# Peptides against a protein of PDB entry 4N3Y, part 1

No score or structure here was measured in a lab: all are predicted.

Target 1, 83 residues: chain A of PDB entry 4N3Y
Amino acid sequence: ETRDQVKKLQLMLRQANDQLEKTMKDKQELEDFIKQSSEDSSHQISALVLRAQASEILLEELQQGLSQAKRDVQEQMAVLMQS
Below, numbering starts at 1 at the first letter of every chain, in headers, positions and changes, except where a header shows other numbers.
Peptide ipSAE was made for these designs. It is ipSAE averaged over its two directions, with the distance scale d0 held at 1.0 Angstrom where the peptide's residues are scored. Compare it between designs on one protein only; published cut-offs may not apply.
The geometry check fails a fold that doesn't show the stated peptide or that is severely misdrawn somewhere.

## One batch from the design tools (peptide; made by RFdiffusion4, then SolubleMPNN; aimed at target 1 L62 Q63 L66, target 1 (a further copy) L58; its pose is not in this set)

Design b1_p8_3_s3
Fold by OpenDDE base, seed 5:
Structure b1_p8_3_s3 (fold): chain B 83 residues (1-83), chain C 83 residues (1-83), chain A 8 residues (1-8)
Amino acid sequence: as target 1 above (83 residues)
Amino acid sequence: as target 1 above (83 residues)
Amino acid sequence: SELEELLS
């Protein structure tokens, strides 16, 4: 019967609409998650880069100090030999 | 005494060298961590983008289906009125 | 460093 067919189609329409809304929400949540995750990662990377930079500075200072210490040892050795 | 000074400086040199090696290692670990984290995030983002894309396709299909269902309802309503 | 360059 046409009447029953119409009712069936109306139900299908409602179901489709509900699913559409759900899908739209899910998609939005996925996009939001991606965006937030990317931002979080970016910030973390930046922070770690700063730490790595600090380590690099320290490394350079230590290398300079090591070179100086080596020179100092050599100088003192020379003094020792002359004494 | 010069001898004692030399020994002290040699100790300092060894200490500095040890710290240098440690710092170099730490820096490398930080860099490796950043690299790996970035790669992991990139892959995750790519996967989620694909999921979002799939959701978008589904959304479009549902919208098309909804439109068709609406037309079908209207058609059946017309038939009902004519009967 | 390469990392600093990447973020610059």
Scores: peptide ipSAE 0.108, ipTM 0.453, DockQ to the pose 0.040
OpenDDE base, seeds 1, 2, 3, 4: peptide ipSAE 0.098, 0.082, 0.092, 0.087; ipTM 0.468, 0.466, 0.475, 0.463

Design b1_p8_7_s4
Fold by OpenDDE base, seed 4:
Structure b1_p8_7_s4 (fold): chain B 83 residues (1-83), chain C 83 residues (1-83), chain A 8 residues (1-8)
Amino acid sequence: as target 1 above (83 residues)
Amino acid sequence: as target 1 above (83 residues)
Amino acid sequence: DELLQQLS
């Protein structure tokens, strides 16, 4: 019966549209999540990079201090040997 | 007293070296963490991208189905009008 | 520091 078929198809159409809207929303949410996750990771990494840079500066200072201390010890030893 | 000064400087040298080693280790750990974090994020994002692609395919299928369903309804309506 | 250079 054609009338019944039409009614059935109309229902199917509505169902398909609902599913379409749901899928579109889900996709958008997923894309948003990906974007946000990437941004968050980027921020975290940037902060850690800055911390690593600070550590590197400290490392350089310590290396220089160590070298100077070594030289100072050597100088004092030389003084002792001369006396 | 020079001898006392030498002893003091030797201690300072050892302390400086210890601090240097500690800082080097800390820096390395930080770098490793940054690297691992970046890799983990990349893997997660890649997985989510694949999921988004699957959703996009489904979306396209639904859109085509919806269009076809609409056409089918229209065709049936035409049949009804002709009878 | 190659890693830091890549990230900066």
Scores: peptide ipSAE 0.078, ipTM 0.493, DockQ to the pose 0.032
OpenDDE base, seeds 1, 2, 3, 5: peptide ipSAE 0.077, 0.074, 0.057, 0.075; ipTM 0.490, 0.447, 0.489, 0.497

## One batch from the design tools (peptide; made by RFdiffusion4, then SolubleMPNN; aimed at target 1 L48 E56 L59; its pose is not in this set)

Design b1_p9_1_s3
Fold by OpenDDE base, seed 1:
Structure b1_p9_1_s3 (fold): chain B 83 residues (1-83), chain C 83 residues (1-83), chain A 9 residues (1-9)
Amino acid sequence: as target 1 above (83 residues)
Amino acid sequence: as target 1 above (83 residues)
Amino acid sequence: LDLLDRLEA
């Protein structure tokens, strides 16, 4: 019966649209999650990069200081040995 | 006419299902992207953490070396002044 | 696709 067929199709259409709506919502939530997660990761990485850079600079300073201290000791020893 | 109505509903149902299929595909792609992006970020962060730790250890070693060098110089000076 | 399958049945 055509009328029954129409009713069936109407129901199926509603079901399809309901599922579509849900899927679209889920998609949006995933997009939001991606955005937030990406931002969080980016900030964390940036912080670690800065930390690494700071440590590297300090490392270089200490190396230079150590080298200079060694030279100073050697110079002092030379003076003492000459006197 | 009921027959025409049926045909209209059938078309609309096909359209809805087509859109649903596309949306589901997009959702899956986003999920895949999230997974891959999360893994990539995690590895990058881990690498940076290890780099930071290595630099910090070296920093501590240099600081200790500098302090020891200073002490050694002071001891040598004391010996020289006593002789 | 499930809906289409039911419609075609």
Scores: peptide ipSAE 0.194, ipTM 0.444, DockQ to the pose 0.007
OpenDDE base, seeds 2, 3, 4, 5: peptide ipSAE 0.101, 0.122, 0.112, 0.111; ipTM 0.493, 0.524, 0.517, 0.515

## One batch from the design tools (peptide; made by RFdiffusion4, then SolubleMPNN; aimed at target 1 S55; its pose is not in this set)

Design b1_p10_4_s2
Fold by OpenDDE base, seed 1:
Structure b1_p10_4_s2 (fold): chain B 83 residues (1-83), chain C 83 residues (1-83), chain A 10 residues (1-10)
Amino acid sequence: as target 1 above (83 residues)
Amino acid sequence: as target 1 above (83 residues)
Amino acid sequence: SFLDELRSLL
């Protein structure tokens, strides 16, 4: 009885240790993955934000240039009709 | 001897079980976090990509408009000088 | 589950 119980407990202890080792390994892999994923996402998002901001500046400059060009054309047309 | 060994194994088995439960809980939390983080990052990146693409289209349109306006001004100046 | 079996054993 006691001997059989010892053997049973030894088996279950071995199983528990094996499962624990596996689970700890899996956890570590997930932690590493999260760290890497966070860094990758942060860099990608930052790059996109900077690109978006840069193109917004260019858009504003082009819009102003287009507006000025339009006004210049209108002014020249007015001068033409005046002469 | 055998009785003492049974008690020792029972204690170690309890410790292993406690550690296993804790580790499994931690693993599950990490899996949930990764899932949520991936969804959040994916959505944010997708939105930024779409915004960047939309502003690129607008940039091209404005550049073409500016070029045309410039040509129109040049043409009107030429007509002015001709008259 | 395995954990349930462990808990029941202890």
Scores: peptide ipSAE 0.131, ipTM 0.420, DockQ to the pose 0.010
OpenDDE base, seeds 2, 3, 4, 5: peptide ipSAE 0.070, 0.069, 0.071, 0.070; ipTM 0.479, 0.479, 0.481, 0.480

Design b1_p10_4_s4
Fold by OpenDDE base, seed 4:
Structure b1_p10_4_s4 (fold): chain B 83 residues (1-83), chain C 83 residues (1-83), chain A 10 residues (1-10)
Amino acid sequence: as target 1 above (83 residues)
Amino acid sequence: as target 1 above (83 residues)
Amino acid sequence: SFLDELQSLL
């Protein structure tokens, strides 16, 4: 019966609309998640980069200190040899 | 005493070297951590992008279905009006 | 350098 067919189709239409809205919501949440995850990772990486840079600076200073210490020892050894 | 000075400087040299090696190790570990973290994030993002794309496809299909259902209802209503 | 590469990824 046509009347019953219409009722059925109206129900299907409503169901489709509900599913559409749900899917739209899910998609948006996924996009938001991706965005947030990316931002968090970026910030963490930035912080770690700065930390690595600090370590690099320290490394350079230590290398310089090591070189100086070596020179100082050599100088003192020379003094001893002259004695 | 010069002899004692030399001994002291030799100790300092050893200490500096030890610290240098430690710092080098720490730096390397940090770099490795950053690399791994970045890779993990990248893979996760890629997976989520694919998921988003799947949702997009589904959305399009649902939209088409919704439009069709609407048209079908309208057609049936027209039939009823003609009766 | 490694640090330069890291920075380029940001």
Scores: peptide ipSAE 0.059, ipTM 0.486, DockQ to the pose 0.317
OpenDDE base, seeds 1, 2, 3, 5: peptide ipSAE 0.127, 0.053, 0.057, 0.052; ipTM 0.414, 0.476, 0.485, 0.474; seed 1 fails the geometry check

## One batch from the design tools (peptide; made by RFdiffusion4; aimed at target 1 Q53 E56, target 1 (a further copy) R51; failed a check: too like the target's own chain)

Design b1_p12_1
Pose (drawn by RFdiffusion4):
Parts: sequence; C-alpha cells; structure tokens
Structure b1_p12_1 (pose): chain A 83 residues (1-83), chain B 83 residues (1-83), chain P 12 residues (1-12)
Amino acid sequence: as target 1 above (83 residues)
Amino acid sequence: as target 1 above (83 residues)
Amino acid sequence: ISALVLRAQASE
C-alpha cells in the first residue's frame, strides 16, 4: 500500500538520519580523545622528569658527602699519625 | 506518483544505511587507533618508570651505605687511636 | 624522552 508505505519509509529515513548524526558525534568525541590521550602521556613524562631531577640532586649530595667524609678522615688520620 | 516517491525513498534509505555502516566502520577504526596508541605509549612510559624507581631505591640504599661507611671508618679510627 | 633517557643513563 503506497500511502502507508511512504509514511513508514519517511519515519525510517528520519530515524536513519538521526542515527547517522549521533554516530558522527561519537566519531568526533573519539578524535578529541586521541588528542587528550596524547596530552595525558606527555604529562606523565613531565612527572618522570621531576623524579629524575630529584634523583640527580640526591646523588649529587651523596657525592659531596663522600668527598667531605674523605677529607675530614684524612685530617683526623694526619693528626693521629703526627704522634 | 506516490509509487515513484516510494522508489525514491527506498533509494535514499539504502544510501543512508550504507552511510551509517561506513561511519560505524570509521568509528571502529578510531577506537582501534586509540587502543594501539595507548598500548605503545604505555610500553615506553612503563619502561621509563621502571628505570626511575630503580634509581630511587638504589639512591636510598646509598644514603644508608654512606652513613654505614662513615661508621666503619670511625671504628677504624678508634682502633688506630689505641696506639 | 631522548633527553630523559640520557639523563637516566648518566645517573646509572
């Protein structure tokens, strides 16, 4: 039946076009997500740089501490040996 | 010509449903791109994190070793003083 | 990343 059929097909076409718009909206959200995912991995690398910095500073202090300890033991040993 | 109109709507519905299928395929490709990108970046970053925590635990033990080394050398000075 | 790897290697 040609009249009822036109109405049914118009309803279906509307539903298909609404569905197409939503799926395009979803694609857009996924494209944005790719970008945000990228920014998040970068922020993780910044946190790692902060950890490396704190470690470099600590290592430096320990190197200085070892040097100082050697120097003062050398003086203590020099006195103890001047006797 | 509601019959010619019906044929037209059937063509338009076929084109819309083909478009929907293609756009759904595109969405799937984006979800797969996100997944592959995240897996890759995680690998790189989990590796950088493993190196960072290894440096940290080691430097912690070196703080301990420095104190302990100073104590051992002090005991040696105490023995050398018994003379 | 390359710069961070160089720093980590220097520290190791």

Design b1_p12_5
Pose (drawn by RFdiffusion4):
Structure b1_p12_5 (pose): chain A 83 residues (1-83), chain B 83 residues (1-83), chain P 12 residues (1-12)
Amino acid sequence: as target 1 above (83 residues)
Amino acid sequence: as target 1 above (83 residues)
Amino acid sequence: SALVLRAQASEI
């Protein structure tokens, strides 16, 4: 039946076009997500740079501490040996 | 001509459903791109994290070793003083 | 690359 058929096909076409619009919206959200994901990995690298900095500072202090300890032991040994 | 109209709507519905199928395929490609990109970056970052925590545990033990080294040298000074 | 160079220097 040609009249009922036109109405059914118009309903189906509307539903297909609504579904197409939503799926395009989803694509857009995925494209934005690729961008946000990229920024998140970057922020993870910044946190890692902070860890490296704290470690470089600590290592430096330990190097200085070893030097100071050698120097003062050298003085203590020099006195103990002046006797 | 509701019959020519029906043929037209059937063509439009076929075109919409083909477009929906293609856009769904595109979405899938984006989800796959996201998954591949995340896996890759995670590999890189998990590697940088492993190196950072290794530096941290080691430097911690070196704080201990420095104190201990100073103590051992002090005991040596105490023995050298028994003379 | 810079972070890897810094980690390598600390590891040496």

## One batch from the design tools (peptide; made by RFdiffusion4; aimed at target 1 K70 L80; failed a check: too like the target's own chain)

Design b2_p13_4
Pose (drawn by RFdiffusion4):
Structure b2_p13_4 (pose): chain A 83 residues (1-83), chain B 83 residues (1-83), chain P 13 residues (1-13)
Amino acid sequence: as target 1 above (83 residues)
Amino acid sequence: as target 1 above (83 residues)
Amino acid sequence: ETRDQVKKLQLML
């Protein structure tokens, strides 16, 4: 039946076009997510740089501590030996 | 001509449903791109994290070793003093 | 104190 059929096809076309709009919206959200995901990996690298810096500072202090310890032991030994 | 109209709507519905199928395929490609990008970046970052925590545990033990080394040398000084 | 004394002794010597 040609009249009822036109109405059914118009309903289906509307539903298909609504569905197409939503799926395009989803694509857009995924494209934005790619971007965000990229910014999050970058913030992780920054946290890693912070850890490296704290470690370099600690290592430096330990190097200085070893030097100081050597120097003062040298002086202590020099006195103990001046006897 | 509700019959010609019906043929037209059937053509439009076929075109819409083909478009929906293609856009769904595109969405799937984006989800796959996201998954691949995340796997790659997680590999790189997990490697950087493993290096960072190794540096950290080691430097911690070196703080201990420095104190201990100073104690050992001090005991040596105590022995040298028994003379 | 002990470090200063060591420096004084080295200087007197």

## One batch from the design tools (peptide; aimed at target 1 A69, target 1 (a further copy) A69 V73 Q76)

Design b2_p14_3 (made by RFdiffusion4; failed a check: too like the target's own chain)
Pose (drawn by RFdiffusion4):
Structure b2_p14_3 (pose): chain A 83 residues (1-83), chain B 83 residues (1-83), chain P 14 residues (1-14)
Amino acid sequence: as target 1 above (83 residues)
Amino acid sequence: as target 1 above (83 residues)
Amino acid sequence: LQQGLSQAKRDVQE
């Protein structure tokens, strides 16, 4: 039946075009997500740089501490041996 | 010509449903791109994190080792002073 | 740094 059929096909076409619009919206959200995901990995690397810096500073202090300890033990030993 | 109109709507519906199928395929490709990109970057970052925490535990033990080394040398000074 | 600590202790023991 040609009249009822035109109405049914128009309803279906509307539903298919609404569904197409939504799926395009979803694609857009996924494209944006690729970008946000990239910014999040980068921020992780920054946190890692912060950890490396704190470690370099600590290592430097321990190097200085070892040097200082040697120097003062050398003086203590020199006196103890001047006797 | 509601019959020619029906044929036209059937063609338009076929084109819309083909477009929906294609766009759904595109979405799937984006979800797969996201998953592959996240796996790759996670591998790299998990490796950098393992290196960082190894540096940290080691430097912690070195703080301990420095104190302990100073104590051992001090005991040596105490023995050398018994003379 | 670990080598320096060992070397310092050896030097003090010598």

Design b2_p14_4_s1 (made by RFdiffusion4, then SolubleMPNN; its pose is not in this set)
Fold by OpenDDE base, seed 1:
Structure b2_p14_4_s1 (fold): chain B 83 residues (1-83), chain C 83 residues (1-83), chain A 14 residues (1-14)
Amino acid sequence: as target 1 above (83 residues)
Amino acid sequence: as target 1 above (83 residues)
Amino acid sequence: SVLDPLEQLEQQLA
């Protein structure tokens, strides 16, 4: 019976719309999540990279300082032994 | 006419299903992207954290070394001046 | 909205 078919199709169409709306909403939420997560991760990584770079520069300076200090000790000791 | 309504609803239902399928596929792709992106970010951050920690330990060691070297110079100079 | 055509049809047949 055609009337019954129409009613059945109307119900199925409403169900399809409900599913589509829900899925579209979920997709949008995921896109928003990705955007925010990507920004947060990028900021955190940038901060850690800068911190690592700063530490590496300090390390090089301290290494040079220690090396120079050792050389200074040797030079000063040599001068005093010759005096 | 009911027959025309049925045909129209059938077409709309097919269109709804097509849209739903596409949207569901997009959602799945975004979920997969989020999963992979999160794993990649977590690994990168972990590596940077470990690198920063290693550098900090080295810095402390070098700072102590430099400080000790300066003290050693002072002590050795004092001994030589008294001899 | 992607749902507009379907919603309109539902309203017409309601």
Scores: peptide ipSAE 0.121, ipTM 0.409, DockQ to the pose 0.004
OpenDDE base, seeds 2, 3, 4, 5: peptide ipSAE 0.046, 0.042, 0.047, 0.047; ipTM 0.416, 0.456, 0.459, 0.422

Design b2_p14_8 (made by RFdiffusion4; failed a check: too like the target's own chain)
Pose (drawn by RFdiffusion4):
Structure b2_p14_8 (pose): chain A 83 residues (1-83), chain B 83 residues (1-83), chain P 14 residues (1-14)
Amino acid sequence: as target 1 above (83 residues)
Amino acid sequence: as target 1 above (83 residues)
Amino acid sequence: QGLSQAKRDVQEQM
């Protein structure tokens, strides 16, 4: 039946076009997500740079501490030996 | 001509459903791109994290080793002083 | 290595 058929096809066409719009909306959200994901991996790397810095500072202090300890032991030994 | 109209709507519905199929395929490609990009970056970053925590545990033990080394040398000074 | 070297130096001086 040609009249009922036109109405059914118009309903289906509307539903297909609504579904197409929603799926395009989803694509857009995925494209944005690629971007946000990239920024999040970046922020992780910055946190890693902070850890490296704290470690370089600690290592430096320990190097200085070893030097200081040697110097003072050298003086202590020099006195103990001046006797 | 509701019959010509029906044929037209059937063509439009076929075109819409083909467009929906293609856009769904595109979405799937984006989800796959996200997954592949996350796996790759995770690999790189998990490697950098492993290096960072190894540096940290080691430097922690070196703080201990420095104190311990100073104590050992002090005991040696105590023995050298028994003379 | 630096800690071991310092201990060896102190031992040689002793």

## One batch from the design tools (peptide; aimed at target 1 K70, target 1 (a further copy) A69 V73 L80)

Design b2_p15_3 (made by RFdiffusion4; failed a check: too like the target's own chain)
Pose (drawn by RFdiffusion4):
Structure b2_p15_3 (pose): chain A 83 residues (1-83), chain B 83 residues (1-83), chain P 15 residues (1-15)
Amino acid sequence: as target 1 above (83 residues)
Amino acid sequence: as target 1 above (83 residues)
Amino acid sequence: EELQQGLSQAKRDVQ
């Protein structure tokens, strides 16, 4: 039946075009997500740089501490030996 | 010509449904791109994180070792002074 | 590594 059939096909075409619009919206959200994901991995690397910096500073202090400890033990030993 | 109109709508519906199938395929490719990109970057970042925490635990033990080394040398000074 | 060697070396020097 040609009249009822035209109406049914028009309804189906509308539904298919609405679905197509939504799926394109979803694609767009996924493309944006690729970008956000990239930025998040970057912020993780910055946090890692902060950890490396704190560690370099600590290591430096421990190096200085060892040097200072040697120097003062050398003086203590020199006195104890001057006797 | 509601019959020619029906044939036209059937063609348009076929074209829309083909477009929907292709766009759904594109979405799938984007979800797969995201998954692959995340896996890759997680591998790199987990490796950098393992190196960072190893540096941190070690430097912590070195703070301990420095204090302990100073104590051991001090005991040596105490023995040297018994003379 | 060098800091650990330095700690051992300091102890050996004192001994």

Design b2_p15_4 (made by RFdiffusion4; failed a check: too like the target's own chain)
Pose (drawn by RFdiffusion4):
Structure b2_p15_4 (pose): chain A 83 residues (1-83), chain B 83 residues (1-83), chain P 15 residues (1-15)
Amino acid sequence: as target 1 above (83 residues)
Amino acid sequence: as target 1 above (83 residues)
Amino acid sequence: ELQQGLSQAKRDVQE
């Protein structure tokens, strides 16, 4: 039946076009997510740089500490030997 | 001509449903791109994190080793002083 | 290198 059929097809076309709009919305959200996922990995690298810095500072202090310890043991030994 | 109209709507519905199928395929490609991108970056970052925590545990033990080394040398000074 | 330095310092003190 040509009249009922036109109405059914119009309803289906509307539903298909609404679905298409939603799926395009979803694509857009995924494209944005690719961008946000990239920013998050960058922020992780920054946190890693902070860890590296704290470690370089600690290592430097330990190097200085070893030097100082040698120097003052050298003096202590020099006195203990002047006797 | 509600019959020509029906044929037109059937064509439009076919075109819409083909578009929906294509756009759904595109969404799938984006989800796959996100997944591949996350896996790659994670690999890189998990490697940088393993290096960072190794540096950290080692430097911690070196703080201990420095104190211990100073103590050992001090005991040596104590023995040298028994003379 | 820092571990080697600690060992070397101890050897020097022992010598």

Design b2_p15_8_s2 (made by RFdiffusion4, then SolubleMPNN; its pose is not in this set)
Fold by OpenDDE base, seed 4:
Structure b2_p15_8_s2 (fold): chain B 83 residues (1-83), chain C 83 residues (1-83), chain A 15 residues (1-15)
Amino acid sequence: as target 1 above (83 residues)
Amino acid sequence: as target 1 above (83 residues)
Amino acid sequence: SSLLEQLSQLKEQVM
């Protein structure tokens, strides 16, 4: 019967549409998650880069201080030997 | 007294060297952590991209199915109206 | 500053 067949197809169409809508939502949520995850990672890496930079600056200062201290010791040793 | 001064400077030099070594270690650990974190993020993002791709394929299939179903309904409706 | 350059490259790879 044609009428029954049409009704069946209409139901199938609605079901397919519902499934499509659900899948579209799932896809969007996944895309949003990927975007957010990437942004979070970027921010974290940036923060860590800044920390690494600070550590590098400190290292340079310490190295310079160490070199200066070594020179000072050497000068004083020279004075000591000549006294 | 020059001798005491030299000894003091030698101690300061050792302390500075110890601090330098510690800071170098901390820097290295930070670098290692950043590297590992970035690698983990990259792998996770890649996996999520693959999932998104799979969802996209499914969406395309569902959309095609929906379009076909709509056409089928329209054909049957035409038959019904002419009966 | 080699570390900073490496980290910058790594950041770009992740994004």
Scores: peptide ipSAE 0.063, ipTM 0.460, DockQ to the pose 0.021
OpenDDE base, seeds 1, 2, 3, 5: peptide ipSAE 0.047, 0.056, 0.061, 0.060; ipTM 0.366, 0.457, 0.460, 0.462; seed 1 fails the geometry check

## One batch from the design tools (peptide; made by RFdiffusion4; aimed at target 1 E56, target 1 (a further copy) L58 E61; failed a check: too like the target's own chain)

Design b2_p16_6
Pose (drawn by RFdiffusion4):
Structure b2_p16_6 (pose): chain A 83 residues (1-83), chain B 83 residues (1-83), chain P 16 residues (1-16)
Amino acid sequence: as target 1 above (83 residues)
Amino acid sequence: as target 1 above (83 residues)
Amino acid sequence: ALVLRAQASEILIEEL
């Protein structure tokens, strides 16, 4: 039946076009997510740079501490030996 | 001509459903791109994290070793002073 | 740059 058939096909066409719009919306959200995922991996690398910095500072202090300890032991040994 | 109209709507419905199928395929490709991108970046970052925590545990033990080394040298000074 | 810094620190830690 040609009249009922036109109405059914118009309903189906509307539903298919609504579904197409939503799926395009989803694609857009995924494209944005690629971008946000990239910003997040970068922020992780900044956190890692912070850890490296704290470690470089600590290592430096330990190097200085070892030098100071040697110097003062040298003086203590020099006195203990002047006797 | 509701019969010519029916044929037209059937053509339009076929075109819409083909477009929906293609756009769904595109979405799938984006989800796959996201997954591959995340796997890759996680590999790189998990490697940088492993190196950072190794530096950290080691530097912690070096704080301990420095104190301990000072103590051992002090005991040596105490023995050298028994003379 | 972060890998270069980590390598330099690893060398310094080894020397220490």

## One batch from the design tools (peptide; made by RFdiffusion4; aimed at target 1 Q63, target 1 (a further copy) V73; failed a check: too like the target's own chain)

Design b2_p17_1
Pose (drawn by RFdiffusion4):
Structure b2_p17_1 (pose): chain A 83 residues (1-83), chain B 83 residues (1-83), chain P 17 residues (1-17)
Amino acid sequence: as target 1 above (83 residues)
Amino acid sequence: as target 1 above (83 residues)
Amino acid sequence: LIEELQQGLSQAKRDVQ
């Protein structure tokens, strides 16, 4: 039946076009997510740079500590040997 | 001509449903792109994290080793003093 | 640098001994 059929097809066309709009909305959200995901990996690398810096500072202090310890032991040994 | 109209709507519905199928395929490609990009970057970052925590545990033990080394040298000074 | 610091700790103990 041609009249009922036109109405059914119009309803289906509307539903298909609404569904197309929603799926395009979803694509857009995924494209934005690719961008956000990229920013999050970058922030992880910044946290890693912070860890590297704290470690370089600690290592430097330990190097200085070893030098100082040698120097003072040298003086202590020099006195102990001046006797 | 509600019969010509029906044929037109059937064509429009076919075109919409083909467009929906294509856009759904595109979404899938984006989800796959996100997954592949996350896997890759996770690999790189997990590697940088492993290096960072190894540096940290080692430097921690070196703080301990420095104190211990100073103590061992001090005991040596105590023995050298028994003379 | 960490290897030099570890070697330095051993070397300082050997020198004192």

## One batch from the design tools (peptide; aimed at target 1 K70, target 1 (a further copy) V79; failed a check: too like the target's own chain)

Design b2_p18_1 (made by RFdiffusion4)
Pose (drawn by RFdiffusion4):
Structure b2_p18_1 (pose): chain A 83 residues (1-83), chain B 83 residues (1-83), chain P 18 residues (1-18)
Amino acid sequence: as target 1 above (83 residues)
Amino acid sequence: as target 1 above (83 residues)
Amino acid sequence: LSQAKRDVQEQMAVLMQS
């Protein structure tokens, strides 16, 4: 039946076009997510740089500590030996 | 001509459903791109994290080793002083 | 530091001989 059929096909076309709009909305959200995901991996690398810095500072202090310890032991031993 | 109209709507519905199928395929490709991109970046970052925590545990033990080394040298100074 | 420890050992050896 041609009249009922036109109405059914119009309903189906509307539903298909609504679905298409939503799926395009989803595609857009995924494209944005690619971007956000990329900013998140960058922030993780920054946290890693902070850890490297704290470690370089600690290592430096330990190097200085070893030097100081050697110097003072040298003096102590020099006195102990002046005897 | 509700019959010509029906044929037109059937064509439009076929075109819409083909578009929906293609856009759904595009969405799948984006989800796959996200997944691949995340796997790759996780690999790189997990490697940087492993290096960072290794540096950290080691430097911690070196703080201990420095104190211990100073103590050992002090004991040696105590023995050298018994003379 | 290893050299300072060896030097301390050599000095203790001499002091023990005396």

